# Peptides against a protein of PDB entry 5B16, part 1

All scores and structures are predictions.

Target 1, 136 residues: chain A of PDB entry 5B16
Amino acid sequence: TPSRINHNERLEFLGDAVVEFLTSVHLYYLFPSLEEGGLATYRTAIVQNQHLAMLAKKLELDRFMLYAHGPDLCRESDLRHAMANCFEALIGAVYLEGSLEEAKQLFGRLLFNDPDLREVWLNYPLHPLQLQEPNT
Target 2, 136 residues: chain A of PDB entry 5B16 as posed
Amino acid sequence: TPSRINHNERLEFLGDAVVEFLTSVHLYYLFPSLEEGGLATYRTAIVQNQHLAMLAKKLELDRFMLYAHGPDLCRESDLRHAMANCFQALIGAVYLEGSLEEAKQLFGRLLFNDPDLREVWLNYPLHPLQLQEPNT
Positions, changes and structure headers below are counted from each chain's first letter, unless a header gives other numbers.
Peptide ipSAE is a variant of ipSAE made for these designs: the mean of its two directions, with the distance scale d0 fixed at 1.0 Angstrom where the peptide's residues are scored. Compare it only between designs on the same protein; published cut-offs may not carry over.
A fold fails the geometry check if it doesn't show the stated peptide or something in it is severely misdrawn.

## One batch from the design tools (peptide; made by RFdiffusion4, then SolubleMPNN)

Design b1_p8_1_s1 (from b1_p8_1, 3 letters changed)
Fold by OpenDDE base, seed 1:
Structure b1_p8_1_s1 (fold): chain B 136 residues (1-136), chain A 8 residues (1-8)
Amino acid sequence: as target 1 above (136 residues)
Amino acid sequence: PPPLPIVL
């Protein structure tokens, strides 16, 4: 319905900011000697639609979306874009209903399948910023 | 899926 679409778009808007923020913070601390251009390039690679769509696929959102809206998403590019948007909306919802920490954990878990890399990403010292920013 | 284009 139109109202649900609007709600999803609002969540997407919020989720986009959360994903970009979390990505920026982690990259900033993980690469202390990298200049802004390099940080921005890494961020873009992580948050671009193609990558977010892959993360969405890990949650099998494509299966749910295709079940309900398969005919409307027959084009690969359309599906990819929709998947990325749905992922952002999901992160936005997790932040809204849960916390920034929960959004961070979900996002980080999906970024890396390797447990060692995941733990490095999630457990990198961010305490000063975390204490200054709202958790919800 | 392809790996992330970053190395930690």
Scores: peptide ipSAE 0.034, ipTM 0.665, DockQ to the pose 0.092
Fold by OpenDDE base, seed 4:
Structure b1_p8_1_s1 (fold): chain B 136 residues (1-136), chain A 8 residues (1-8)
Amino acid sequence: as target 1 above (136 residues)
Amino acid sequence: PPPLPIVL
């Protein structure tokens, strides 16, 4: 049986891809006239560790991590990096045990505090069912 | 398009 650390790293690997994919798809639809370079730059800004750590903080992952590893995470940069990794692992786990839709919903809820902006982000077509049976 | 939260 793999160690818990190995599981976390594997989930992080998966979650990194899921976050990247979801971000890419949403940006593609939200900015139909934006060139690839702009899309890529925007994606980088969204998925960079500093930003993911901010999203992780909304889940209060820092509290959980500090209780478990407080002395090891005293430096701000170390905590930020660890929080970003844990966020990716969480998204990976949600995707693996649930669905891409569930991962999308969680990610979207964290990206936007404004419900109106959140709905715009989440309502872009990500699944064939949305194209076949659009909500109007 | 709506504004998106990003780290600048």
Scores: peptide ipSAE 0.039, ipTM 0.719, DockQ to the pose 0.291
Fold by OpenDDE base, seed 3:
Structure b1_p8_1_s1 (fold): chain B 136 residues (1-136), chain A 8 residues (1-8)
Amino acid sequence: as target 1 above (136 residues)
Amino acid sequence: PPPLPIVL
């Protein structure tokens, strides 16, 4: 329905911001000597549609996608973009219904298959205020 | 227009 479409797009909008924010924060702390240009490039690599689509595939989101109208996306590139958008919407929903911490945990778990890298990403020291309010 | 995907 039109309302469901709008809600999903709104969640995508929110999720895009959450993914970008989480990525930015973690990169900032993990690479303290990296200049802004390098941080921005790294962020782009993490949040680009191709990468988010791969994360979406880990969740098998293609099985949970409903198309508002028309045929299924037949082009691989179109499907990739749709998968990325759905991933953002999911993260947005997790943030909205749960917390930033929950979104962070889900995102981090998907980013790295290597447990050591995952551990570093998720548990690298953050600002004291972030440590005090992990659920906001 | 192209179909818009929705997360269930």
Scores: peptide ipSAE 0.024, ipTM 0.651, DockQ to the pose 0.020
Fold by OpenDDE base, seed 2:
Structure b1_p8_1_s1 (fold): chain B 136 residues (1-136), chain A 8 residues (1-8)
Amino acid sequence: as target 1 above (136 residues)
Amino acid sequence: PPPLPIVL
């Protein structure tokens, strides 16, 4: 039987991809005239460890982590990296056990505290072709 | 990260 650590790493692997994907899709639609370099820059900013760690902090994941590994997470940089990984693992778990939609909703709720900004992010403008052919 | 330039 794989260790809990192995499970967390596998979930992190999946969650990393989900976070990257969701971020990419939303940025693509929100900024239809932005070049690839700009999109990539925004994506990096959103998914970087420091930012994901802040999102993890909103869920108080540090409390759970410190209970298990307090002595190992005394350094700020170590804690930040671990928090980011834990956040990815959580998103991975939500996707795996729930759905991509649920992962999107959780991620969006954490990205923006402002309801209006949150709404814009979660309900990004559809492509004109999607508006014309909603059943395509 | 820097704020996203989302226009409401």
Scores: peptide ipSAE 0.029, ipTM 0.649, DockQ to the pose 0.164

Design b1_p8_1_s2 (from b1_p8_1, 3 letters changed)
Fold by OpenDDE base, seed 1:
Structure b1_p8_1_s2 (fold): chain B 136 residues (1-136), chain A 8 residues (1-8)
Amino acid sequence: as target 1 above (136 residues)
Amino acid sequence: LPPLPLVL
């Protein structure tokens, strides 16, 4: 329905900002000596449609989308764009109904399959509890 | 995604 499309687009708008913010913050802290151009390049690589579509695929969003819109998304490029947008909308919904922390955790879990890399990423910035209890 | 130069 048109109303559902509008709601999805609004969530996408919010999710885009959340994904970009989280990415920027984590990169900023992980690479304290990296110049702006390098930070921007890494951010672009993480948040570009092709990569977000890969993250969406980890959630099997394509299977759900194909059931509903298979004929309309027969082109690979169209599917990638739709999946990226759907991923942003999902992050937006998680932020809206849950919290920024929940959005961060979901995004971080999908970014890295390796537990060690994931933990390094998710430790930036330090959580308030970590700041209060650095040795826990 | 190009690998992040993370030092563990």
Scores: peptide ipSAE 0.041, ipTM 0.702, DockQ to the pose 0.163
Fold by OpenDDE base, seed 2:
Order: C-alpha cells, then structure tokens, then sequence
Structure b1_p8_1_s2 (fold): chain B 136 residues (1-136), chain A 8 residues (1-8)
C-alpha cells in the first residue's frame, strides 16, 4: 500500500494541472484581446507558490500541517512551498472525488473576497445551467 | 498578485 505521502504527491500532481487549467480557461475568456505572453504572465502570478500559499492560509491549512510537521516547517520558504503543495493536493482531491465544477467553485471563492469580482470570474466560462436560464 | 482589470 502506498504511503500517505505518496497519495498526497499524486493528488498534488493532479491538482497542479487542475489549477493551471482552470486559470488558463478563465483568463482566456476574461481577456479576449490579451496576447499569449500576457495570459501566461497572469497565469503565473495566480498559480505561483506565493499566491497559492495565501489561498491555503485562508483555509487554515497551516494549522493542520503544523500539528503533524511543525518542526519541519520552521522556515517561511519551506512552509510556503508546503502550503502551496497542500493546496494543489486539496484541489486535486476535490476534482477527483467531486467534479471540475466543484474545484472551480472552491478555487474561485478563494481567489476573490469581493462578491462582484468572484461572480465575474466564475462566469467565465458560463455554466451550462446559466446558458439554459439566462434571465434568472 | 497584480490587479486583474476585470470589467464590472
């Protein structure tokens, strides 16, 4: 049986791809006139470890990590990297056990505290139900 | 994170 660490790394691998995919799709639709270099720059800014660690902090993942591995995470840079990885693993798990839509919603809720900005982000692309009920 | 110029 694979170790818990191995499972977490596999989820991280999946979650990294999901985060990048969701970010790419949303940026593509939000900025239809932005060139590839600009899209790539924004994507990098959103998915970089520093930013994902801040999102992980909103979920208080550091509390869970410090309970298990406090002595190993004394350095700020080590904690940041581990937080980013744990965030990716969480998104991977949500995608795997739930759906891409659920992963998108969780990610979007964490990206923006402002409800209006959040709504704009989550509507790119539009959900099939929103396309079916455009006047609601 | 640079501010995203989202249209509101």
Amino acid sequence: as target 1 above (136 residues)
Amino acid sequence: LPPLPLVL
Scores: peptide ipSAE 0.041, ipTM 0.699, DockQ to the pose 0.162
Fold by OpenDDE base, seed 3:
Structure b1_p8_1_s2 (fold): chain B 136 residues (1-136), chain A 8 residues (1-8)
Amino acid sequence: as target 1 above (136 residues)
Amino acid sequence: LPPLPLVL
């Protein structure tokens, strides 16, 4: 029987896991003395719908969505939730069609406008192969 | 590390 699940919802499911994983890994290495409760709190702040919607806005998803579905997204809260979900779907698609590294790069570039903070975030963890093969 | 500009 044909699948009843929308493809976008499937990508969102995958993207949610990728965003959570990338966030967890980076926080773990950036804050080596922070206890689990602190790490979990920080992760929640990064991956919450309000924040992901802000990242989605950097990709101008609000413009695309409003053009196509403006009447359905008239409430600010509805738009925020939809943008967060679409952001996850995009990350899921980047991971699926590209790689975890590509998803990491995109996510990190959106997280920080400050180049110094961005560099610190993206360089943790330092993978041994990155030292040996910087072009891979 | 400086504080991250996150939604608090």
Scores: peptide ipSAE 0.048, ipTM 0.739, DockQ to the pose 0.267
Fold by OpenDDE base, seed 5:
Structure b1_p8_1_s2 (fold): chain B 136 residues (1-136), chain A 8 residues (1-8)
Amino acid sequence: as target 1 above (136 residues)
Amino acid sequence: LPPLPLVL
């Protein structure tokens, strides 16, 4: 049986892929005229450690981590990296034990505080060309 | 850091 640490690392690995996938799909639908370079840049901005750490802070994960590992997380960069990894592991766990839909909902809720913007992100209407290519 | 803006 893998150690607890191993489980967290494995969940992080899975969660990283889920976050990247969900981000890619949503950006693709929301910005049908945006070129690949723009899509890639936007994705990077959403999924980079600094941003994921901000999302993790909304869950107050920093408080829990500092109580347990304060001396190890004295540097801002170390805390940011750990927070991002913890967020990925959480998304991975939600996907694994729940569903992709549940992971999408959690991620979307954290991305936007504005309910209207959140709704657009989660349920953006398909363009006519997207309806022609439903599996892309 | 400020929240990531999304312009639709």
Scores: peptide ipSAE 0.047, ipTM 0.703, DockQ to the pose 0.144

Design b1_p8_1_s3 (from b1_p8_1 with I4L H7D)
Fold by OpenDDE base, seed 5:
Structure b1_p8_1_s3 (fold): chain B 136 residues (1-136), chain A 8 residues (1-8)
Amino acid sequence: as target 1 above (136 residues)
Amino acid sequence: LPPLPIDL
């Protein structure tokens, strides 16, 4: 059995892919006439550490991180990086133990404070294989 | 690109 640290890093690895995938799919449908460069720019903005750290802050992970690891996070950049990693690990865990749909819902809830805008984002379709296997 | 209606 891997150490707890290894588990977190593995979950982060998985979560990073899930966040990128979900972002890519929704941007693709949301902007049907936008060129690849624009899609990539939006994706980068959404999934970059700075933004993911802000999402993590909505979950109040910053208080936990500073309490548990304050001496190791004296730099703002270090805290931001750690927060982003924790967010990715969380998404990875939700996907692994729940479903891609549950990961999508959590991510969408954090992306938008406006429920109407959130609904538009979340209602864009996933690949048919994902619709057929909603629990994977 | 116009900004997304997201707090980025």
Scores: peptide ipSAE 0.312, ipTM 0.892, DockQ to the pose 0.302
Fold by OpenDDE base, seed 1:
Structure b1_p8_1_s3 (fold): chain B 136 residues (1-136), chain A 8 residues (1-8)
Amino acid sequence: as target 1 above (136 residues)
Amino acid sequence: LPPLPIDL
């Protein structure tokens, strides 16, 4: 049985892929005439640690992190990195225990506070790979 | 590129 740390790292690995995939799919449809370089730039911006940490903060993972690991996270950069990883692990867990659809919804909800913009982001046809995944 | 309408 892997340690709790190993489990989190595995979930993080999975979540990283899920976040990148979802981001890629939505950007692909949102910007149909944008070249690869531009798509990659947007993707990098969305999935970078700084942004994922911000999303994690919306879920109050910072409070949890400081409660559990305060002494280890005295540096702001360390906290950001940890929160980004924790967010990825969370998305990984949601995908694993729930579905890709649930992960997509959670991620989308956090990306946009404006419900109209959120709807635009999420209102695209399912990618063929998404059709192969459970949605419950 | 124009910025995305999100806080990055």
Scores: peptide ipSAE 0.305, ipTM 0.889, DockQ to the pose 0.304
Fold by OpenDDE base, seed 3:
Structure b1_p8_1_s3 (fold): chain B 136 residues (1-136), chain A 8 residues (1-8)
Amino acid sequence: as target 1 above (136 residues)
Amino acid sequence: LPPLPIDL
């Protein structure tokens, strides 16, 4: 049987893809005239470890990480990377056990504290072909 | 590019 750590890494793998996908779709619609390079720049900013770690902090994962993995997190950069990975694993779990829509809602809620900005982000539909396919 | 209105 796989270890618990291995399972978490698998969820992180899945969550990374989900976060990148959701970010890409929303940026694509939000900036209809922006070239690929600009879209990629914004995506990098949103999905980078520093930002995902801040989202993880909103969920108070920092307290959990220090309690469970403190001995391995001697540097701020180590904690940042671990928190980002934990956030990805959480998104992966939400997608796996719930749906892409649930992952989208959770991610959007955390991205923006301002409800109006959040609504703009979430108001853009998935691509028509994606809407015609099963959510999970 | 202008900055996104999110905490980065």
Scores: peptide ipSAE 0.308, ipTM 0.890, DockQ to the pose 0.248
Fold by OpenDDE base, seed 2:
Structure b1_p8_1_s3 (fold): chain B 136 residues (1-136), chain A 8 residues (1-8)
Amino acid sequence: as target 1 above (136 residues)
Amino acid sequence: LPPLPIDL
């Protein structure tokens, strides 16, 4: 059987794609006249390790990471990268065991502290088949 | 590009 590390890396792989997809869809609808380069710039800003690490901190994943891997995370950059990866793995797990809708909700809750802005972001829909048939 | 209303 695969190691725990292998499972986490696989979940991270999946979560990276989910975060990328959700971000892309929402940006596409939010900025209907923005050219590809601008959309890509915003996407990069949202999904970069620095930002994902900030979202991870909202979930107190820093406490978890320091408890489990403190000696290996002495550098701020190492902690940031690890937290971003852990966040992706979490999103991957939510998608895998829950649904794309649940992953979208979690991601949206973390992106915005303002509930009104959060609601605007979440109101840009994903494909109906993806929402209706999350079971795979 | 205008700023996104998120904490970056």
Scores: peptide ipSAE 0.292, ipTM 0.884, DockQ to the pose 0.305

Design b1_p8_1_s4 (from b1_p8_1 with I4L H7V)
Fold by OpenDDE base, seed 5:
Structure b1_p8_1_s4 (fold): chain B 136 residues (1-136), chain A 8 residues (1-8)
Amino acid sequence: as target 1 above (136 residues)
Amino acid sequence: LPPLPIVL
C-alpha cells in the first residue's frame, strides 16, 4: 500500500487532469468564437497555481496546512504551490470516489460567487436532454 | 489574482 504522501501525489496528478479537462470543455462551449490562443490564455488563468490557491483558500485549507506544516510554508510562493496541489488532490479524490459531475459541481461552486454566473458556467456543456431540445 | 469574471 502506498504511503499517505504517495496517495496525495497520485490524487493531485489525477485532479490536475480533471481540472484542466473541465475548464477546457466549459471554455470551448462558452466562447465558440474565441481563438485557440484566447482559450489557452483563459484556461491558464483559471488553472494556474495562484488561482487554484485562491479557490483552496475558500475551503480554508490554509488553516489546516499552516497548523501542520507552518515552518515549511513561510514563503508565499510555497504556500500557493502547496494550496494548489491540495486543491487538485481534493478534486481528484472527488472524481475518483464520486463522479466527474460531482467534481464539476464542486469546482464550479468555488469558481464563481455570483449564482447567475455560476449557473451559466455549470450548464456548459449542455446536458444530453438539453441538446435534444436546443430551443430551451 | 482577482476573481475571474466571465463575460458572455
Scores: peptide ipSAE 0.045, ipTM 0.689, DockQ to the pose 0.260
Fold by OpenDDE base, seed 2:
Structure b1_p8_1_s4 (fold): chain B 136 residues (1-136), chain A 8 residues (1-8)
Amino acid sequence: as target 1 above (136 residues)
Amino acid sequence: LPPLPIVL
C-alpha cells in the first residue's frame, strides 16, 4: 500500500494540472484580445507558489500542517512551498472525488473576496445554468 | 474588464 505521502504527491500532480487548466480557460475567455505572452504571465502570477500559499492560508491549511510537521516547516520558504503543494493536492482531491465544476467553484471562491469579481471570473466560461436560462 | 487583484 502506498504511503500517505505518495498519495498526497499524486493528488498534487493532478491538482497542479487542474489549477493550471482552470486558470488558462478563465483567462482565455476573460481577456479575448490578450496575446499569449500576457495570458501566460497572468497564469504564472495566479498559480505561483506565493499566491497558492495565500489561498491555502485562507483555508487555514497551515494549522493542519503545523500540527503534524511543525518542526519541519520553520522556514518561511519551506512553509510557502508546502502550503502551495497542499493546496494543489486539495484541488486535485476535489476534482477526483467531486467534479471539475466543484474544483472551479472552490478555486474561484478563494481567488476573489469581492463577490462581483468572483462572479465575473466564474462566468468565464458561462455556467451551464446560465446557458440554460440566458434571459434571466 | 474587471481588474484581477493578483495581476493589477
Scores: peptide ipSAE 0.044, ipTM 0.722, DockQ to the pose 0.316
Fold by OpenDDE base, seed 3:
Structure b1_p8_1_s4 (fold): chain B 136 residues (1-136), chain A 8 residues (1-8)
Amino acid sequence: as target 1 above (136 residues)
Amino acid sequence: LPPLPIVL
């Protein structure tokens, strides 16, 4: 029988994992002395729907969604959840069609407006293979 | 490292 799940939900599923993975890796290296509980708390804060919805707004997803589905998203909380899900789907699509590196770059650029913080986030850690093969 | 601009 044909799948009842649409492609957006599948991309969201993938994107959720990518966002969680990227967040985990970066936090692990940025805070080498922070215990697991602290790392988990930080991760939760970064990947929670409220925060992802804010990132989605930077991509103007609110405008696109309101134009197409405004009546269905009249509640602020409903819009927030939908925007967070759409953000995950976009990250999933970038990973699927591009690479993990491209997803990392997009996510990191949206996380921080401060150039110094952005640079630290995106460039730490430095993997040895990235030094040898920067284009892979 | 400066604090992240996220409510913890």
Scores: peptide ipSAE 0.050, ipTM 0.736, DockQ to the pose 0.270
Fold by OpenDDE base, seed 1:
Structure b1_p8_1_s4 (fold): chain B 136 residues (1-136), chain A 8 residues (1-8)
Amino acid sequence: as target 1 above (136 residues)
Amino acid sequence: LPPLPIVL
């Protein structure tokens, strides 16, 4: 319905900001000597439609979308764009109904399959408990 | 840190 589309677009708007914010913060701390141009390049790579669509595929969003909109999304480029938007909307919803921390955790889990890399990413910025207990 | 496994 048109109303559902509008709601999804609003969530997408919010999710876009959350994804960009989280990405920016983590890159900023992970690469303390990297100039703005390098940080921006990394951010673009992480948040570009092709990459977000890949993350969406990990959640099998394409399967759900194809059931509802298969004929409309028969083109690969159209599906990729729609999946990226859907992923942003999902992150927006998680932030809205949960928390920024929950959005961060979900996003981080999807960014890296390797547990070691994932933990490095998610440690930036430091969690309040880590700030209180730096030796743990 | 190893490079991020993302195509830039």
Scores: peptide ipSAE 0.049, ipTM 0.741, DockQ to the pose 0.307

Design b1_p8_2_s1 (from b1_p8_2 with S8L)
Fold by OpenDDE base, seed 1:
Structure b1_p8_2_s1 (fold): chain B 136 residues (1-136), chain A 8 residues (1-8)
Amino acid sequence: as target 1 above (136 residues)
Amino acid sequence: LPVAPLPL
């Protein structure tokens, strides 16, 4: 329905910001000696549509999308774009109905299949100021 | 990830 589509677009808007924020924060702390240009390049690689579509595929979102909109998503590029948007909407929904922590956990679990890399990403030591003021 | 691995 038109109303459900509008809800997904709003969730996508929110999710885009959440994905960008989480990525930026984690890269900033994990790579303390990396210059801004390197951080920006790394972020772009993580949040680009092609990558987000791969993460969406891990959740098998394509199965659900093709049931409703198969004829409109015949092209691989169209499907990738739709999958990326759907992934953003999902993260937005998790943030909205849950928390930033829950969105972080889901995103991190999908980013890394390797448990060691996943653990480093999710549990890297916080800056001393964050430890002192965790809710700021 | 399509970029550099995380430091362990």
Scores: peptide ipSAE 0.040, ipTM 0.733, DockQ to the pose 0.042
Fold by OpenDDE base, seed 5:
Structure b1_p8_2_s1 (fold): chain B 136 residues (1-136), chain A 8 residues (1-8)
Amino acid sequence: as target 1 above (136 residues)
Amino acid sequence: LPVAPLPL
């Protein structure tokens, strides 16, 4: 019986973890020789509010927000933050009511407009060494 | 986004 606001914040909390997890896993396998610092930097760039807001814009979430709360979101930074949060909440909801795979697919589809890049991101084949040592 | 292409 929590309020809708509470639900959205909880979904955001979950979605944040899902986005970070998916990003981490994909980067780990795509760049097997990249050191931790490089992986972390790349991850940060993908999951930072500014980037997530750009992904959210592809879903036209900004149009919905501006109609409802235009005065509250007049600052670029405020809108960006709200957009990122809504994106996380959406991913959280997709994971919760669908699956991790569905969340992965949605996220990947938004990350890359180029179908070839998207395919590599979503279905990059594991190197033989990665198959031999999955825990390293 | 970082300027790092995927390994295509």
Scores: peptide ipSAE 0.043, ipTM 0.732, DockQ to the pose 0.064
Fold by OpenDDE base, seed 2:
Structure b1_p8_2_s1 (fold): chain B 136 residues (1-136), chain A 8 residues (1-8)
Amino acid sequence: as target 1 above (136 residues)
Amino acid sequence: LPVAPLPL
């Protein structure tokens, strides 16, 4: 039976892909004239550990992690990396237990506190299958 | 955003 750690790492693996995918799709539609290099650079900035750790902090994931690991995460860099991984695992779990739409909504809500910016980010064309099945 | 604001 896999350990809880193994489950978290598997969720992290999935969540990493979901975050990358969602970010890529949003950037692709929001910046239709931006070249691949620009898109890739922008994506990297959004999904880098430091940024994901900031998003994780909005959910106060550090409180839970510090209780579990204590002094093991006393260094800022270690905590940041762990926070980013925990955020990915959370997104992976939301995707797995809910849907891609729910993962998108959560990610979008965390990316932007401003409702107008949030709406712009989330306002991209849906795939025809998603229009048919809105919860997919 | 870490890079630039999104278009409004």
Scores: peptide ipSAE 0.034, ipTM 0.706, DockQ to the pose 0.039
Fold by OpenDDE base, seed 3:
Structure b1_p8_2_s1 (fold): chain B 136 residues (1-136), chain A 8 residues (1-8)
Amino acid sequence: as target 1 above (136 residues)
Amino acid sequence: LPVAPLPL
């Protein structure tokens, strides 16, 4: 059986994909006239470690990490990277045990504090396959 | 639906 560390890294791997996918889909619909290069740049800004670490802080992951591993994460850059990775792992876990919809909702709630912006972000057309098979 | 990152 893989170590707990391996499990977290696997969840991180999955979560990275989920975050990137969700970001891509939302940007695609929100900015219909934006070229690929602009979409890619915006995506990078959203999913970069520094930003994900800020989202992780909203979940107070830093408090848990500092309590458990403070001495090992005393460097700000190290903490930021660890927080980003933990955020990805969390999203991966939510997707795995829940659904893409649940991951989307959690991610959207963290991205925007403003309810109006949050609603705009989350209000995009469903994929045809989602319309046909809502339970998948 | 499968979820995968898009290339940059």
Scores: peptide ipSAE 0.020, ipTM 0.673, DockQ to the pose 0.063

